# Peptides against a protein of PDB entry 1BH9, part 7

Target 1, 89 residues: chain A of PDB entry 1BH9
Amino acid sequence: FSEEQLNRYEMYRRSAFPKAAIKRLIQSITGTSVSQNVVIAMSGISKVFVGEVVEEALDVCEKWGEMPPLQPKHMREAVRRLKSKGQIP

## One batch from the design tools (peptide; aimed at target 1 I26 T30 I45 P89)

Design b1_p20_1_s3 (made by RFdiffusion4, then SolubleMPNN; from b1_p20_1, 12 letters changed)
Fold by OpenDDE base, seed 3:
Formats: C-alpha cells, structure tokens, sequence
Structure b1_p20_1_s3 (fold): chain B 89 residues (1-89), chain A 20 residues (1-20)
C-alpha cells in the first residue's frame, strides 16, 4: 500500500465512460438502438473490466522491475495473463 | 443501485491492495 496506489483508486472511483459514447459504440455493433439501462450496465461492466486490466498491468510493470507510467507492452501482457487465468475470453 | 455496487467493488479492491 502507498499513497500513490490510493490516489489511483480515487481516480478510478471518480472516472466513468461517457454514456453517449457507450451508446454509439453499442449501436455501431448491434445495428439497432439500445435502452438507457443497457448503456448503464455496459458502462459499469466496462469500468470494472478496464480497472482489472490496469491493475494487472501495474502488477506486470512491477514484476518486470519497471516504474509507471504504464506502456502498451504492460497492457498487452496484462491481457495475456488475464486470459491465461480465465478471467477474460 | 448500480453506482453503489461499483463503489463497493472499488472499495473492496482498495482493501485488498492495502493488505498486500
């Protein structure tokens, strides 16, 4: 635990995906309009998902003996590890 | 609410982090 880690979680808690952007993205994929509840649900799920990926990436960065900020290589490795753990498809 | 759920999840993550 560190003040830096605490600050990161505070930023995470306050962050959110713009509803309009999420709605547009979903509609782009489905080809049809979606309800507000779907947007809310997807926004929340996406936030949790991104948080988990970032946390894994930070762990990768630390284990590689490197310091933030995170780089694409950390994110790619994080995704690979999460897939290996069966946490993401 | 969904916001409450997300807040709780975030708090749980913070607690786990502090324990490590």
Amino acid sequence: as target 1 above (89 residues)
Amino acid sequence: SFDELLRKLTLELEEKERKE
Scores: peptide ipSAE 0.020, ipTM 0.454, DockQ to the pose 0.029
OpenDDE base, seeds 1, 2, 4, 5: peptide ipSAE 0.019, 0.020, 0.020, 0.021; ipTM 0.429, 0.489, 0.495, 0.503; seed 5 fails the geometry check

Design b1_p20_1_s4 (made by RFdiffusion4, then SolubleMPNN; from b1_p20_1, 12 letters changed)
Fold by OpenDDE base, seed 5:
Structure b1_p20_1_s4 (fold): chain B 89 residues (1-89), chain A 20 residues (1-20)
Amino acid sequence: as target 1 above (89 residues)
Amino acid sequence: SADELLRKLTLELEEKEKEE
């Protein structure tokens, strides 16, 4: 890995959604209280989801012959492609 | 995938809601 790749990975690894925000969001959807473990699990899954979208967006950027940083158009196209692949609803 | 995990978790949450 290049230093740049390591830096990006480290930033991703250290990033996290605030537990309180995730808890509130889940409870707003379910209408019931959720445990700490559910919050942790959902936080992790959400992080993985973001990672998958970003990975697809980077692929889009590369396929379009463009260079980082990612732009909104890359993110939009990434989501579209993931939907077409059936990876996300 | 994240989507599959989210779906499973959602189902679990719905089941818990029904039990409460």
Scores: peptide ipSAE 0.043, ipTM 0.552, DockQ to the pose 0.152
OpenDDE base, seeds 1, 2, 3, 4: peptide ipSAE 0.042, 0.036, 0.036, 0.041; ipTM 0.543, 0.513, 0.505, 0.537

Design b1_p20_2 (made by RFdiffusion4)
Pose (drawn by RFdiffusion4):
Order: structure tokens, then sequence, then C-alpha cells
Structure b1_p20_2 (pose): chain A 89 residues (1-89), chain P 20 residues (1-20)
């Protein structure tokens, strides 16, 4: 396999949101503070959401006869499709 | 744009949990 397949996997494997921002974002909405578990769980669910959007946008870019990197028009279009399939909030 | 969508997603999930 290529250095890129390996490096694409490593990034996938360890990419993650900083806990500090996830927590401040959540607690700045509940007012109350929140737990270590809530932050991790929210990070995991957000990573899946990001995964679905990029995966869906990559499909739009592919079908529009274009090549990566993903452009803004791809992200927004993907969002509209995911909402139609009703798979993302 | 993806980070803003992720922020909106987290905020929406938090508000849904508060409505529960």
Amino acid sequence: as target 1 above (89 residues)
Amino acid sequence: ELLELTKEFIEEKVREALEE
C-alpha cells in the first residue's frame, strides 16, 4: 500500500476534537457544567457526523465530474441531500 | 464551513437533550 493510504488511515484513526472546546461549547448552553463522559460521547458523535458529511460531499464532487479537495459547494449540497434522506438533523 | 456545521450540530444535540 501507499504512504498515503497509511497516512490517510492514521489521520482517520486519531483525528479528534479538542475536549476543551467541546466542553465550553456544551456548558455554555446548559449553564451547568458537564461530565468527562458527555464531552467524549459528544466528540464521538460529532466525528461520525463529520464523517457522513465528507463522505456525502465526496460523492457529489465525484458525480459533478470534479476532483477533490472538497469545495464549499460540495459541503452544502451534501448537507441538503443528507437532510432529504433525513439521516442528519 | 465544516467546523461551523459541527458546532451547529453539537448545539442542536444539546438543545434536544435539554428538551427531554
Fold by OpenDDE base, seed 3:
Structure b1_p20_2 (fold): chain B 89 residues (1-89), chain A 20 residues (1-20)
Amino acid sequence: as target 1 above (89 residues)
Amino acid sequence: ELLELTKEFIEEKVREALEE
């Protein structure tokens, strides 16, 4: 991997979704308050999800013979493919 | 867009969890 790729990975590793936003979203669905542990767990799962979508999008970009950066069309196609494969709901 | 996709994912996962 190139130095640039490693740097991007590090930035990704350090990133996280705002806990307050995740909490509010979950509560809007459940109708009740949720614990900090639930928020942490969901935050982690969400990060993995994003990683999988981005990975698929990069594959789409490559298969289409295009170069980064990823565009909305790559993300949309990635989601469609992952759903088709049953990897995401 | 990715943010919205993530929100949709969380919503689905939460709903699935509530069914268990």
Scores: peptide ipSAE 0.207, ipTM 0.744, DockQ to the pose 0.894
OpenDDE base, seeds 1, 2, 4, 5: peptide ipSAE 0.200, 0.181, 0.133, 0.195; ipTM 0.749, 0.736, 0.695, 0.745

Design b1_p20_2_s1 (made by RFdiffusion4, then SolubleMPNN; from b1_p20_2, 9 letters changed)
Fold by OpenDDE base, seed 5:
Structure b1_p20_2_s1 (fold): chain B 89 residues (1-89), chain A 20 residues (1-20)
Amino acid sequence: as target 1 above (89 residues)
Amino acid sequence: MLEELAREFIEQLVREELAK
């Protein structure tokens, strides 16, 4: 890894969605209460999803000849590309 | 890299919860 990659890696590793927020989000969708285990699982899935989007966005940024930090336009384009690739709905 | 990290993170969370 480059130092920059390592730094991004560390930031990602340390990041996490608050359990309370995830719980509220899930319950807003399901209309019922969910267990702690469901919250944990969904938190992990969410982190994976964010990671995939960010990774694609970084690729977009690079291909556009631009430098970090990522901007909303990179994220939007990343989502479009992931959809076209069938990686996300 | 990020996906691998995420996988490891999830696995760690699962291990921690199972250990409780």
Scores: peptide ipSAE 0.035, ipTM 0.543, DockQ to the pose 0.046
OpenDDE base, seeds 1, 2, 3, 4: peptide ipSAE 0.026, 0.034, 0.028, 0.033; ipTM 0.507, 0.534, 0.492, 0.527

Design b1_p20_2_s2 (made by RFdiffusion4, then SolubleMPNN; from b1_p20_2, 8 letters changed)
Fold by OpenDDE base, seed 3:
Structure b1_p20_2_s2 (fold): chain B 89 residues (1-89), chain A 20 residues (1-20)
Amino acid sequence: as target 1 above (89 residues)
Amino acid sequence: MLDELAREFIEQRVREALAA
């Protein structure tokens, strides 16, 4: 990956997951209301997760001799590799 | 694409928390 690519997706990630969407998602799973603190915590955790996946995906893309933009196949492979390395659950 | 990944991650984390 390149630092430039990471910087670009970082800006995207900051606006991609609004609290309302996260709250609705969690509540659809739990069946109950969720506090603001839980939403904030999950937002942070998700941000870290996405960052790690994107970084790995960019590495996958590069190793496969391909060029951005990232495709679903890169993301899927990234997740697989990160799980294999024990870096994500 | 990132949205879908995040959604799946959150779902899994929530389910694990409920099972704890």
Scores: peptide ipSAE 0.253, ipTM 0.798, DockQ to the pose 0.877
OpenDDE base, seeds 1, 2, 4, 5: peptide ipSAE 0.225, 0.196, 0.225, 0.232; ipTM 0.770, 0.747, 0.772, 0.770

Design b1_p20_2_s3 (made by RFdiffusion4, then SolubleMPNN; from b1_p20_2, 8 letters changed)
Fold by OpenDDE base, seed 5:
Structure b1_p20_2_s3 (fold): chain B 89 residues (1-89), chain A 20 residues (1-20)
Amino acid sequence: as target 1 above (89 residues)
Amino acid sequence: MLEELAEEFIRELVRKALAE
């Protein structure tokens, strides 16, 4: 396996957020407990969000004439573009 | 990097939900 392949794998692996962590995060914001279903739903949407950001970041990387692995600058630009498009909040 | 990004996303969604 190449370094690039391992890097991509780790990125997507890390995008699978533990339910407990998501629950704690939401509760820290709302100040109240949240149901398991809310955590599951948020886990799903978060995974989709990360996927969309990565996809956009890869597009940015390519348009800039650069090669993977993705760098923070690609991720920042991806988020900016997605927000500009109204695709993410 | 991705974890922080996801956390900020969740924060924003929750914030907007509370504002509705």
Scores: peptide ipSAE 0.283, ipTM 0.785, DockQ to the pose 0.759
OpenDDE base, seeds 1, 2, 3, 4: peptide ipSAE 0.269, 0.257, 0.273, 0.281; ipTM 0.779, 0.773, 0.780, 0.781

Design b1_p20_2_s4 (made by RFdiffusion4, then SolubleMPNN; from b1_p20_2, 7 letters changed)
Fold by OpenDDE base, seed 4:
Structure b1_p20_2_s4 (fold): chain B 89 residues (1-89), chain A 20 residues (1-20)
Amino acid sequence: as target 1 above (89 residues)
Amino acid sequence: MLDELVEEFIRERVREALEK
């Protein structure tokens, strides 16, 4: 896939995970307040995770002879493949 | 779709951290 297509997904990735949303999510799980450093760290690793999943999903889409936009089946397969490769937990 | 994957990822990371 083209650099332009990947860039659009990168823009989506960057805009989808504001600190406030991540903080609320973590706090909903822990039941307590969370520090800014924890939110920053989680934001960083989440962005890396998304980037790797999207890249793999685009590869899956191409290998299946399909075209964007990505569908849930591409994302599910991407996660499976990345776990198999040991690239994500 | 992507939001759901991220949420699951974060939930698992938090779970693992709390177990330590």
Scores: peptide ipSAE 0.394, ipTM 0.830, DockQ to the pose 0.821
OpenDDE base, seeds 1, 2, 3, 5: peptide ipSAE 0.387, 0.385, 0.377, 0.386; ipTM 0.827, 0.826, 0.824, 0.829

## One batch from the design tools (peptide; aimed at target 1 P69 R76)

Design b1_p21_1 (made by RFdiffusion4)
Pose (drawn by RFdiffusion4):
Order: structure tokens, then C-alpha cells, then sequence
Structure b1_p21_1 (pose): chain A 89 residues (1-89), chain P 21 residues (1-21)
């Protein structure tokens, strides 16, 4: 395999949101503070959401006869399709 | 809506940065 497959996997394996921002974002909406578990669970769910958007946008870029990197028009188009399939909020 | 647009633009920046690396 290529250095890139390996490096693409490593990034996938360890990419994660900083807990500090996830927590401040959530507690700045509940007013109450929140738990370690809520922040981790929210991070896990958000990463899956990111995954679905990029995976879907990569498909649009592929079908429009274009190549990566993903452009803004791809993200917003992907969002519209995911909402139609009703798979993202 | 604004938070979603900012989030999507962050993903595009990240995709450009990873592609360039």
C-alpha cells in the first residue's frame, strides 16, 4: 500500500474535535454544565456526521466530473441530498 | 443557518489543506 493510504488511515483513526470547544458549545446552550461522557458522545456523533457529509460530497464531485479537493458547491449540494434522503437532520 | 455555513466552509478548508499535503 501507499504512504498515502497509510497516512489517510492514520488521520481517520485519530482525527477528533477538541473537547474544550465541544463542551463550551454545549454548555453555552444548556446553561448548566455537562459531563465528560456527553462531550465524548457528542464528538463521536459529530465525527460520523462529518463523515457522511464528506463521503456524500465526494460522490457529487465524482458525478459532476470533477476531482478533489472538495469545493463549497460540493458540500452544500451534498447537504441537500442528505436532507432529501432524510439521513441528516 | 450561519453555524452550518461556517461548518461547511471549515470542511472545505480542511479538504484543501489535506489535499495540498
Amino acid sequence: as target 1 above (89 residues)
Amino acid sequence: EESLETFLDSLVTLSTTLFSS
Fold by OpenDDE base, seed 3:
Structure b1_p21_1 (fold): chain B 89 residues (1-89), chain A 21 residues (1-21)
Amino acid sequence: as target 1 above (89 residues)
Amino acid sequence: EESLETFLDSLVTLSTTLFSS
């Protein structure tokens, strides 16, 4: 891996969603309270998902001949591509 | 779609924080 890739990975590894925010979000969707374990699990899944979307967006950015930072258009295209690949609903 | 756009905007902000050099 390039040094930049390692740096990105390290930043990603250190990142985490606020537990309270995740809990609130899940509960707003489910309409019911959720356990701590559910919050932990969903936090992890969400982090992986975000990482996958960002990686795809970086690929989009590069393929479009553009440079970071990522813009909404890159993220939108990334989601579209991931849907096409069947990686997300 | 509106919710998705808002979500994606948040992801962009996050990505900038995590991957900017």
Scores: peptide ipSAE 0.062, ipTM 0.578, DockQ to the pose 0.548
OpenDDE base, seeds 1, 2, 4, 5: peptide ipSAE 0.021, 0.023, 0.058, 0.025; ipTM 0.514, 0.524, 0.578, 0.521

Design b1_p21_1_s1 (made by RFdiffusion4, then SolubleMPNN; from b1_p21_1, 10 letters changed)
Fold by OpenDDE base, seed 5:
Structure b1_p21_1_s1 (fold): chain B 89 residues (1-89), chain A 21 residues (1-21)
Amino acid sequence: as target 1 above (89 residues)
Amino acid sequence: DEALEKFLEELVELSKELYES
């Protein structure tokens, strides 16, 4: 990826994820509505976790010789690799 | 796994936001 793309990613990663995005993420897993307090409580840990997965997925995308945006296949491979590395259970 | 696939799809959307910022 270009330096510009990397810079944008790093700036985004360093910033707190939008509450709406975290809310959607949790809802996609639980299938239920999530309160504002839960979103706030999960924002920090979600930022770190998602950041690690996305970073690995970007690496996968690059190693496969493909260009952004990321696709589910990149995310699946990223999770597999992170599990293999012992970075996630 | 349905939950996993939904999670991954949401991550894809989040990744798109990275390129918009």
Scores: peptide ipSAE 0.084, ipTM 0.625, DockQ to the pose 0.438
OpenDDE base, seeds 1, 2, 3, 4: peptide ipSAE 0.057, 0.069, 0.080, 0.074; ipTM 0.575, 0.583, 0.614, 0.600; seed 3 fails the geometry check

Design b1_p21_1_s2 (made by RFdiffusion4, then SolubleMPNN; from b1_p21_1, 12 letters changed)
Fold by OpenDDE base, seed 5:
Structure b1_p21_1_s2 (fold): chain B 89 residues (1-89), chain A 21 residues (1-21)
Amino acid sequence: as target 1 above (89 residues)
Amino acid sequence: DEALERFLEALVEASKELYAR
């Protein structure tokens, strides 16, 4: 693969949601404090989820005959399609 | 992958914590 592809992969691999932000989000849902392990797990799950949405959005973009970068409309449609497929609630 | 292993371990512990609540 190209250097550009490798670079994008490395950026994705290194990327992560800030622990503080994840912790706050979880606590807003559960109403209670959560452990570091919960934050770590949810950080990983969130990263995977984002990856799935982006993958679907790229497919939407291509099917609409458009070129990257992704736009909000692609993301919205991606979520709708994933919900329709039962991949997300 | 070390990151995956850490994630899985954290997931197991997180699951235990969530079910205990």
Scores: peptide ipSAE 0.053, ipTM 0.570, DockQ to the pose 0.023
OpenDDE base, seeds 1, 2, 3, 4: peptide ipSAE 0.049, 0.050, 0.050, 0.051; ipTM 0.554, 0.557, 0.560, 0.567

Design b1_p21_1_s3 (made by RFdiffusion4, then SolubleMPNN; from b1_p21_1, 10 letters changed)
Fold by OpenDDE base, seed 2:
Structure b1_p21_1_s3 (fold): chain B 89 residues (1-89), chain A 21 residues (1-21)
Amino acid sequence: as target 1 above (89 residues)
Amino acid sequence: DEALERFLEELVELSKKLYES
């Protein structure tokens, strides 16, 4: 496994992604309510996605010459970079 | 976007937990 793959795996396994946060985000995007089953399904997908974002954010933090912990600015920049790379729409 | 900012804050907290583990 690459370092990135291992990182995503660890986050998938160990992270306790809050279902409430996922539900709120989806509702913000779609403008409609989301069923509990959809939230459960999206929770698993989100863990993998979060792994990719956090990995990129760690790289951003390092490139900016900063030390952990990660801050929202690192996450925002990570998303922008992933979009520019075509990793996410 | 406020919802996104709240979500990112939660991601930050999760990343801290993983980093400390």
Scores: peptide ipSAE 0.057, ipTM 0.583, DockQ to the pose 0.484
OpenDDE base, seeds 1, 3, 4, 5: peptide ipSAE 0.053, 0.050, 0.052, 0.056; ipTM 0.582, 0.581, 0.579, 0.593

Design b1_p21_1_s4 (made by RFdiffusion4, then SolubleMPNN; from b1_p21_1, 12 letters changed)
Fold by OpenDDE base, seed 3:
Structure b1_p21_1_s4 (fold): chain B 89 residues (1-89), chain A 21 residues (1-21)
Amino acid sequence: as target 1 above (89 residues)
Amino acid sequence: DEALEKFLEALVEASKKAFEE
């Protein structure tokens, strides 16, 4: 793979959602407090999810003959395609 | 979904910063 791909992977690898933010988000959805382990698990799942969306968005960008950085339209199309593929609800 | 849209927009902004680094 290209240097650009490696760079993106490194950025992805080092990135992380703040635990407090994830906790608040989950609690806003469930309406109740959640354990630290749940926050850790959801943080990991969310990171993988974001990675998949971004990867699809980059593919969309390329297929449309456009150059980075990604734009909202790429992300929206990516989500649509992932839903179509049954990869996300 | 509005929430998803806002999340994606935030992701785009974050990705722009990461791309520039």
Scores: peptide ipSAE 0.039, ipTM 0.540, DockQ to the pose 0.598
OpenDDE base, seeds 1, 2, 4, 5: peptide ipSAE 0.020, 0.020, 0.021, 0.020; ipTM 0.475, 0.482, 0.496, 0.480

Design b1_p21_2 (made by RFdiffusion4)
Pose (drawn by RFdiffusion4):
Structure b1_p21_2 (pose): chain A 89 residues (1-89), chain P 21 residues (1-21)
Amino acid sequence: as target 1 above (89 residues)
Amino acid sequence: SEEELEEFIEALVEASETFFS
């Protein structure tokens, strides 16, 4: 396999949101503080959401006869489709 | 909100440009 497949996997394996921002974002909405578990669970769910959007936008870019990197028009279009399939909020 | 959505999209586009660089 290529250095890229390996490096693409490593990034996928360890990419994660900083806990500090996830926590401040959540607690700045509940007013109350929140737990270590809530932050991690929210990070895991959000990574899946990111995954679904990029995976869906990559499909739009592919079908519009274009090549990566993903452009803004791809992200928004993907969002519309995911909402239609009702798979994202 | 719409602003939060645009910031999210911009972050993804920047990550995609950096990845495919």
Fold by OpenDDE base, seed 1:
Parts: structure tokens; sequence; C-alpha cells
Structure b1_p21_2 (fold): chain B 89 residues (1-89), chain A 21 residues (1-21)
């Protein structure tokens, strides 16, 4: 890995979605309050999910013979492929 | 935090622009 790749990885590893935003989203769906630990877990899962979608989108971009940056069409196709693979519902 | 989210987004943008360069 290049230094740039390592720096991006560390930035990704250290980052997280805002707890308040995750909590509000969950409560909007469930209609009930959730514990702090649930928010922490869902925040981590969400980060991993976004990372996987972006990784798939980059693969789509390459397979279509196109160059970055990613476009909405790459993201939409990535989600379709991940669903097809059974990696996301 | 919002700062952490911004850092994550910036990392994704950078990766998107340079991954195949």
Amino acid sequence: as target 1 above (89 residues)
Amino acid sequence: SEEELEEFIEALVEASETFFS
C-alpha cells in the first residue's frame, strides 16, 4: 500500500457517523428509543456498509471502462450487484 | 461526530478520484 492509501484507510478507520443522527434514524424506523450500545453498533455497521458499497461502485466503474470520480449510476449499480450477491437485503 | 463524518466523506472522495489513476 502507498502512503496515500494508508492515510485513507486510517481516516476511514477513525471516522464514524454522528451518534445523534443514527439514533434519530433508528427511532424514526422503530418508533422506540434505543440504547447507546445499539447506536454504537449501528454506527459501525453503517460505516462498513457504506465502505462496501463504495468498493463495489469502484469495481463497477472499472468494469464499465470508466474513470473516477464515482457517479450516481455507479452507486445504483453497486447496490443492485450487492443485492444480487446476497451481501445486502 | 460531524467532523468524523466529514473526514470519512473526504477519504471516500479522494479514493474515488485516485483509485484508478
Scores: peptide ipSAE 0.039, ipTM 0.523, DockQ to the pose 0.208
OpenDDE base, seeds 2, 3, 4, 5: peptide ipSAE 0.036, 0.037, 0.031, 0.030; ipTM 0.539, 0.523, 0.512, 0.513

Design b1_p21_2_s1 (made by RFdiffusion4, then SolubleMPNN; from b1_p21_2, 9 letters changed)
Fold by OpenDDE base, seed 5:
Structure b1_p21_2_s1 (fold): chain B 89 residues (1-89), chain A 21 residues (1-21)
Amino acid sequence: as target 1 above (89 residues)
Amino acid sequence: SSEAEEEFIAALVEASKKLYA
């Protein structure tokens, strides 16, 4: 990553990840409502997790000979690869 | 679930776009 990319990433990490999306995701997994506090608590972890997925997706995109922006297919493949590697559950 | 996966993927795409800004 270039310095510019790193700077943008840091800015992203310092910002709030879409809380609504996190809430919906967790609720979909658990089948129950999630409090705002839980969503907030998970925000920091989510930022790091998303960063790892995006990094893998960029690798996928490159290996497929494609150019950004990343598409859903890159993300799906990234998640599959990370699961296969045991990096994520 | 499939729904959870779709929402997660959508969120990832949205997040990635912020890295390009």
Scores: peptide ipSAE 0.178, ipTM 0.763, DockQ to the pose 0.512
OpenDDE base, seeds 1, 2, 3, 4: peptide ipSAE 0.177, 0.173, 0.173, 0.174; ipTM 0.762, 0.756, 0.762, 0.756; seed 3 fails the geometry check

Design b1_p21_2_s2 (made by RFdiffusion4, then SolubleMPNN; from b1_p21_2, 7 letters changed)
Fold by OpenDDE base, seed 3:
Formats: structure tokens, sequence, C-alpha cells
Structure b1_p21_2_s2 (fold): chain B 89 residues (1-89), chain A 21 residues (1-21)
């Protein structure tokens, strides 16, 4: 995917962010279990944001001369770059 | 926390897989 294609895809994507993954994330942050409503809310909120991170990760992957699928190292670098750019806290 | 960050990264990887499907 090009960054533009991925962006368009994420904008129109209707599926929620994986519940299991988001649940684990929230629980890791809070240290406690979370309600289904919180998972649902975060699944929706995270949709576009995740797309932005993935776009950056694809750029990282390409610049490193590597091929998809994206790996944790690409995501970590993407997050770092986005933080540096001020796109994420 | 380190654990939260790792969970976040894992979630991102999982999400990205759906883009390729």
Amino acid sequence: as target 1 above (89 residues)
Amino acid sequence: SEEAEEAFIEALVEASKKLYS
C-alpha cells in the first residue's frame, strides 16, 4: 500500500480495532480489567489513529529496504518518528 | 509503561495484518 491508499482505506474502514488487542493495551495501562464499553469506545477511537501509525510504519519498512508484512520493529520506529514529529504524544 | 507500550505495538501489528487481507 502507498500511504495515500492506506489513508483512504482507514478512513472508510468499518471494522473495529481488534478487541483482544485493545483490551490488553488498556489493561496494561490501567492495571485493571476494563468494561466492554471501554473496549468498544477505544476500538472506534483508535481506528484512524492506527492508520496513521501504520502509514508511518510502511514508510519505515520501505526506507529500511524491507518488505511487508510490518513487524514490531517497524511499528516501534513509526511511533518514535510520529512522536518526534509531534503527531502523537 | 514498558508493558503497555509493548501491548500497543502488538496491537498495531495485528491491525496492520487486517489491511493486507
Scores: peptide ipSAE 0.216, ipTM 0.783, DockQ to the pose 0.446
OpenDDE base, seeds 1, 2, 4, 5: peptide ipSAE 0.210, 0.209, 0.210, 0.208; ipTM 0.780, 0.777, 0.777, 0.779

Design b1_p21_2_s3 (made by RFdiffusion4, then SolubleMPNN; from b1_p21_2, 8 letters changed)
Fold by OpenDDE base, seed 3:
Order: structure tokens, then C-alpha cells, then sequence
Structure b1_p21_2_s3 (fold): chain B 89 residues (1-89), chain A 21 residues (1-21)
């Protein structure tokens, strides 16, 4: 899986995550209720966001000398790196 | 919370698997 494939995915495979799942996830993270509009918006952009995280995770995986499939440790490190780069809060 | 973050990480892993299929 290459960065180019991820880029194409972000452009051509835009679809919403299940609203109920997104709502539950966001609420668990923030500890507060999320409006319907926020859930709709997040459902639409979530796959693009996930693509960026996965791309970073693939880089982590490669730098650690490991091969896919990606594991929780790769995702955790990817999120940490994206936070340090200011790409995510 | 730590639990919420773990759920988020798990969701990312599951999402990544869908990219390979």
C-alpha cells in the first residue's frame, strides 16, 4: 500500500462512516454530547482524516522495519507524530 | 480518557484494513 494509493482513495472513495459509531466515538473522547450536524460533518470527512493517519502510520511501520498490516502501536505513534506536527489537536 | 483513546486507535486499525480490501 503506497502513499499514492492513499491519495487516490481520499479523492475517489469518499463515503460516510456510520453516524452512530462516529457519534459514540466522539462523545467518548470529548465526554460531551455531539450535535447531529457535527456527526454528519465528521462522518463525511472521517475517511479523509483516516487516510492521513494511515499514511503516517505506514511511514512509522516502514521506519521501524516492519511490514503491514498496521497495528495499534503504529497508529498510536502516527497520532503522536501528527500532533507534534500540528496536523491534529 | 485513556479508554476513549484506545477505542479511537482500534477504530483506526479497523479503518486501515478496509483500505487494503
Amino acid sequence: as target 1 above (89 residues)
Amino acid sequence: SAEAEERFIEALVEASKKLYS
Scores: peptide ipSAE 0.241, ipTM 0.804, DockQ to the pose 0.496
OpenDDE base, seeds 1, 2, 4, 5: peptide ipSAE 0.232, 0.191, 0.165, 0.170; ipTM 0.799, 0.774, 0.760, 0.763; seed 1 fails the geometry check

Design b1_p21_2_s4 (made by RFdiffusion4, then SolubleMPNN; from b1_p21_2, 9 letters changed)
Fold by OpenDDE base, seed 3:
Structure b1_p21_2_s4 (fold): chain B 89 residues (1-89), chain A 21 residues (1-21)
Amino acid sequence: as target 1 above (89 residues)
Amino acid sequence: SDEDLERFIAGLVEASKKLYS
């Protein structure tokens, strides 16, 4: 993989969503309390998901002949494309 | 909802800026 991909990987590796925020979000959706293990699992899944969206957005940015930083329009298009590819429900 | 999506996108944009700093 490219240096840019490696840099992104390192950034994601070092980052993490606050457990409290993830727990609160899950509980708001399910209406019930969730275990720490569920929070940990969901945190990891979310990180991977965000990375996938950002990667797609960077591709959009490049294909549109534009330069970083990413803008809302890139993210919006990325989500649209991922939905089209069946990678997002 | 569309509103939730926009909030999500806004968050992604903010997070992505850290990749370039």
Scores: peptide ipSAE 0.070, ipTM 0.630, DockQ to the pose 0.658
OpenDDE base, seeds 1, 2, 4, 5: peptide ipSAE 0.034, 0.056, 0.056, 0.060; ipTM 0.556, 0.601, 0.601, 0.611

## One batch from the design tools (peptide; aimed at target 1 A16)

Design b1_p22_1 (made by RFdiffusion4; failed a check: too like the target's own chain)
Pose (drawn by RFdiffusion4):
Structure b1_p22_1 (pose): chain A 89 residues (1-89), chain P 22 residues (1-22)
Amino acid sequence: as target 1 above (89 residues)
Amino acid sequence: SFSEEQLNRIEMEISELREQEE
C-alpha cells in the first residue's frame, strides 16, 4: 500500500475535535456545566456527522465530473441531499 | 433517530477517544 493510504488512515484514526471547544460550546447553551462523557460522546457523534458530509460531498464532486479537493459547492449540495434522505438533522 | 450503522460508528469513536486519554 501507499504512504498515502497509510497516512490517510492514521489521520482518520486519530482525527478528533478539541474537548475544550466542544465543552465551551455545549455549556454555553445549557448554562450548566457538563460532564467528561457528554463532551466525548458529542465529539464521537460530530465526527460521524463530518464523515457523512465529506463522504456525501465526495460523491457529488465525483458525479459532477470533478476531482478533489472538495469545494464549497460540494459541501452545500451534499447537505441538501443528506437532508432529503433525512439522514442528517 | 440514528441508524444501527451510525450508532456503531459513534460507539467506536467514543471508545477511540477514551483510549487516547489513557

Design b1_p22_1_s1 (made by RFdiffusion4, then SolubleMPNN; from b1_p22_1, 11 letters changed)
Fold by OpenDDE base, seed 5:
Structure b1_p22_1_s1 (fold): chain B 89 residues (1-89), chain A 22 residues (1-22)
Amino acid sequence: as target 1 above (89 residues)
Amino acid sequence: MLTEEQKKRIEEEIERLLKEEE
């Protein structure tokens, strides 16, 4: 990894979704309260999902010959590519 | 970065926890 990639990985590793926000989101979908463990698990998978999208978006940005920061167009194309590969629904 | 095995374990854990709350 480049130093920049390592730094991004460290920032990613240290990042987390706020538990309260995840809890509210899940509850808005399920219509009922959820446990702390469900929030923790969902926070984990959400972090992984965002990581995959960001990694793909960085690849898109590079392949388009563009420089960071990531733009909405990179994120949209990343999601499209991941869907086409069957990596995300 | 998580391996596919780690992702699968997380998914399975979420499914278990959601079922336990039903």
Scores: peptide ipSAE 0.056, ipTM 0.577, DockQ to the pose 0.092
OpenDDE base, seeds 1, 2, 3, 4: peptide ipSAE 0.019, 0.020, 0.036, 0.054; ipTM 0.359, 0.393, 0.527, 0.569; seed 2 fails the geometry check

Design b1_p22_1_s2 (made by RFdiffusion4, then SolubleMPNN; from b1_p22_1, 12 letters changed)
Fold by OpenDDE base, seed 1:
Structure b1_p22_1_s2 (fold): chain B 89 residues (1-89), chain A 22 residues (1-22)
Amino acid sequence: as target 1 above (89 residues)
Amino acid sequence: MLSEEQKKKIKEEIERLKEEEK
């Protein structure tokens, strides 16, 4: 990674979904209230998913000889690659 | 973005929740 890529990576790594938003989203799907632990777990797994996509997208960007900010084309290619590796469904 | 250890802990939590559902 370039210095710019590393910096953006760190910023993305520090990001997280708001617990309240995740709770409401889950409840809208399940139709019932969920515990704090469920929210924590789902928030974590969601972060893992998004984080892996972003990391792959940064790698794609670098391999294409481009620099951040990430563009939709990087994200689409990242998802394709991760699916081919079996790292995401 | 998350370390393998963090991912492991999340996985363990998911597994615990699955068991609680039974």
Scores: peptide ipSAE 0.033, ipTM 0.449, DockQ to the pose 0.081
OpenDDE base, seeds 2, 3, 4, 5: peptide ipSAE 0.024, 0.023, 0.025, 0.022; ipTM 0.455, 0.439, 0.431, 0.443

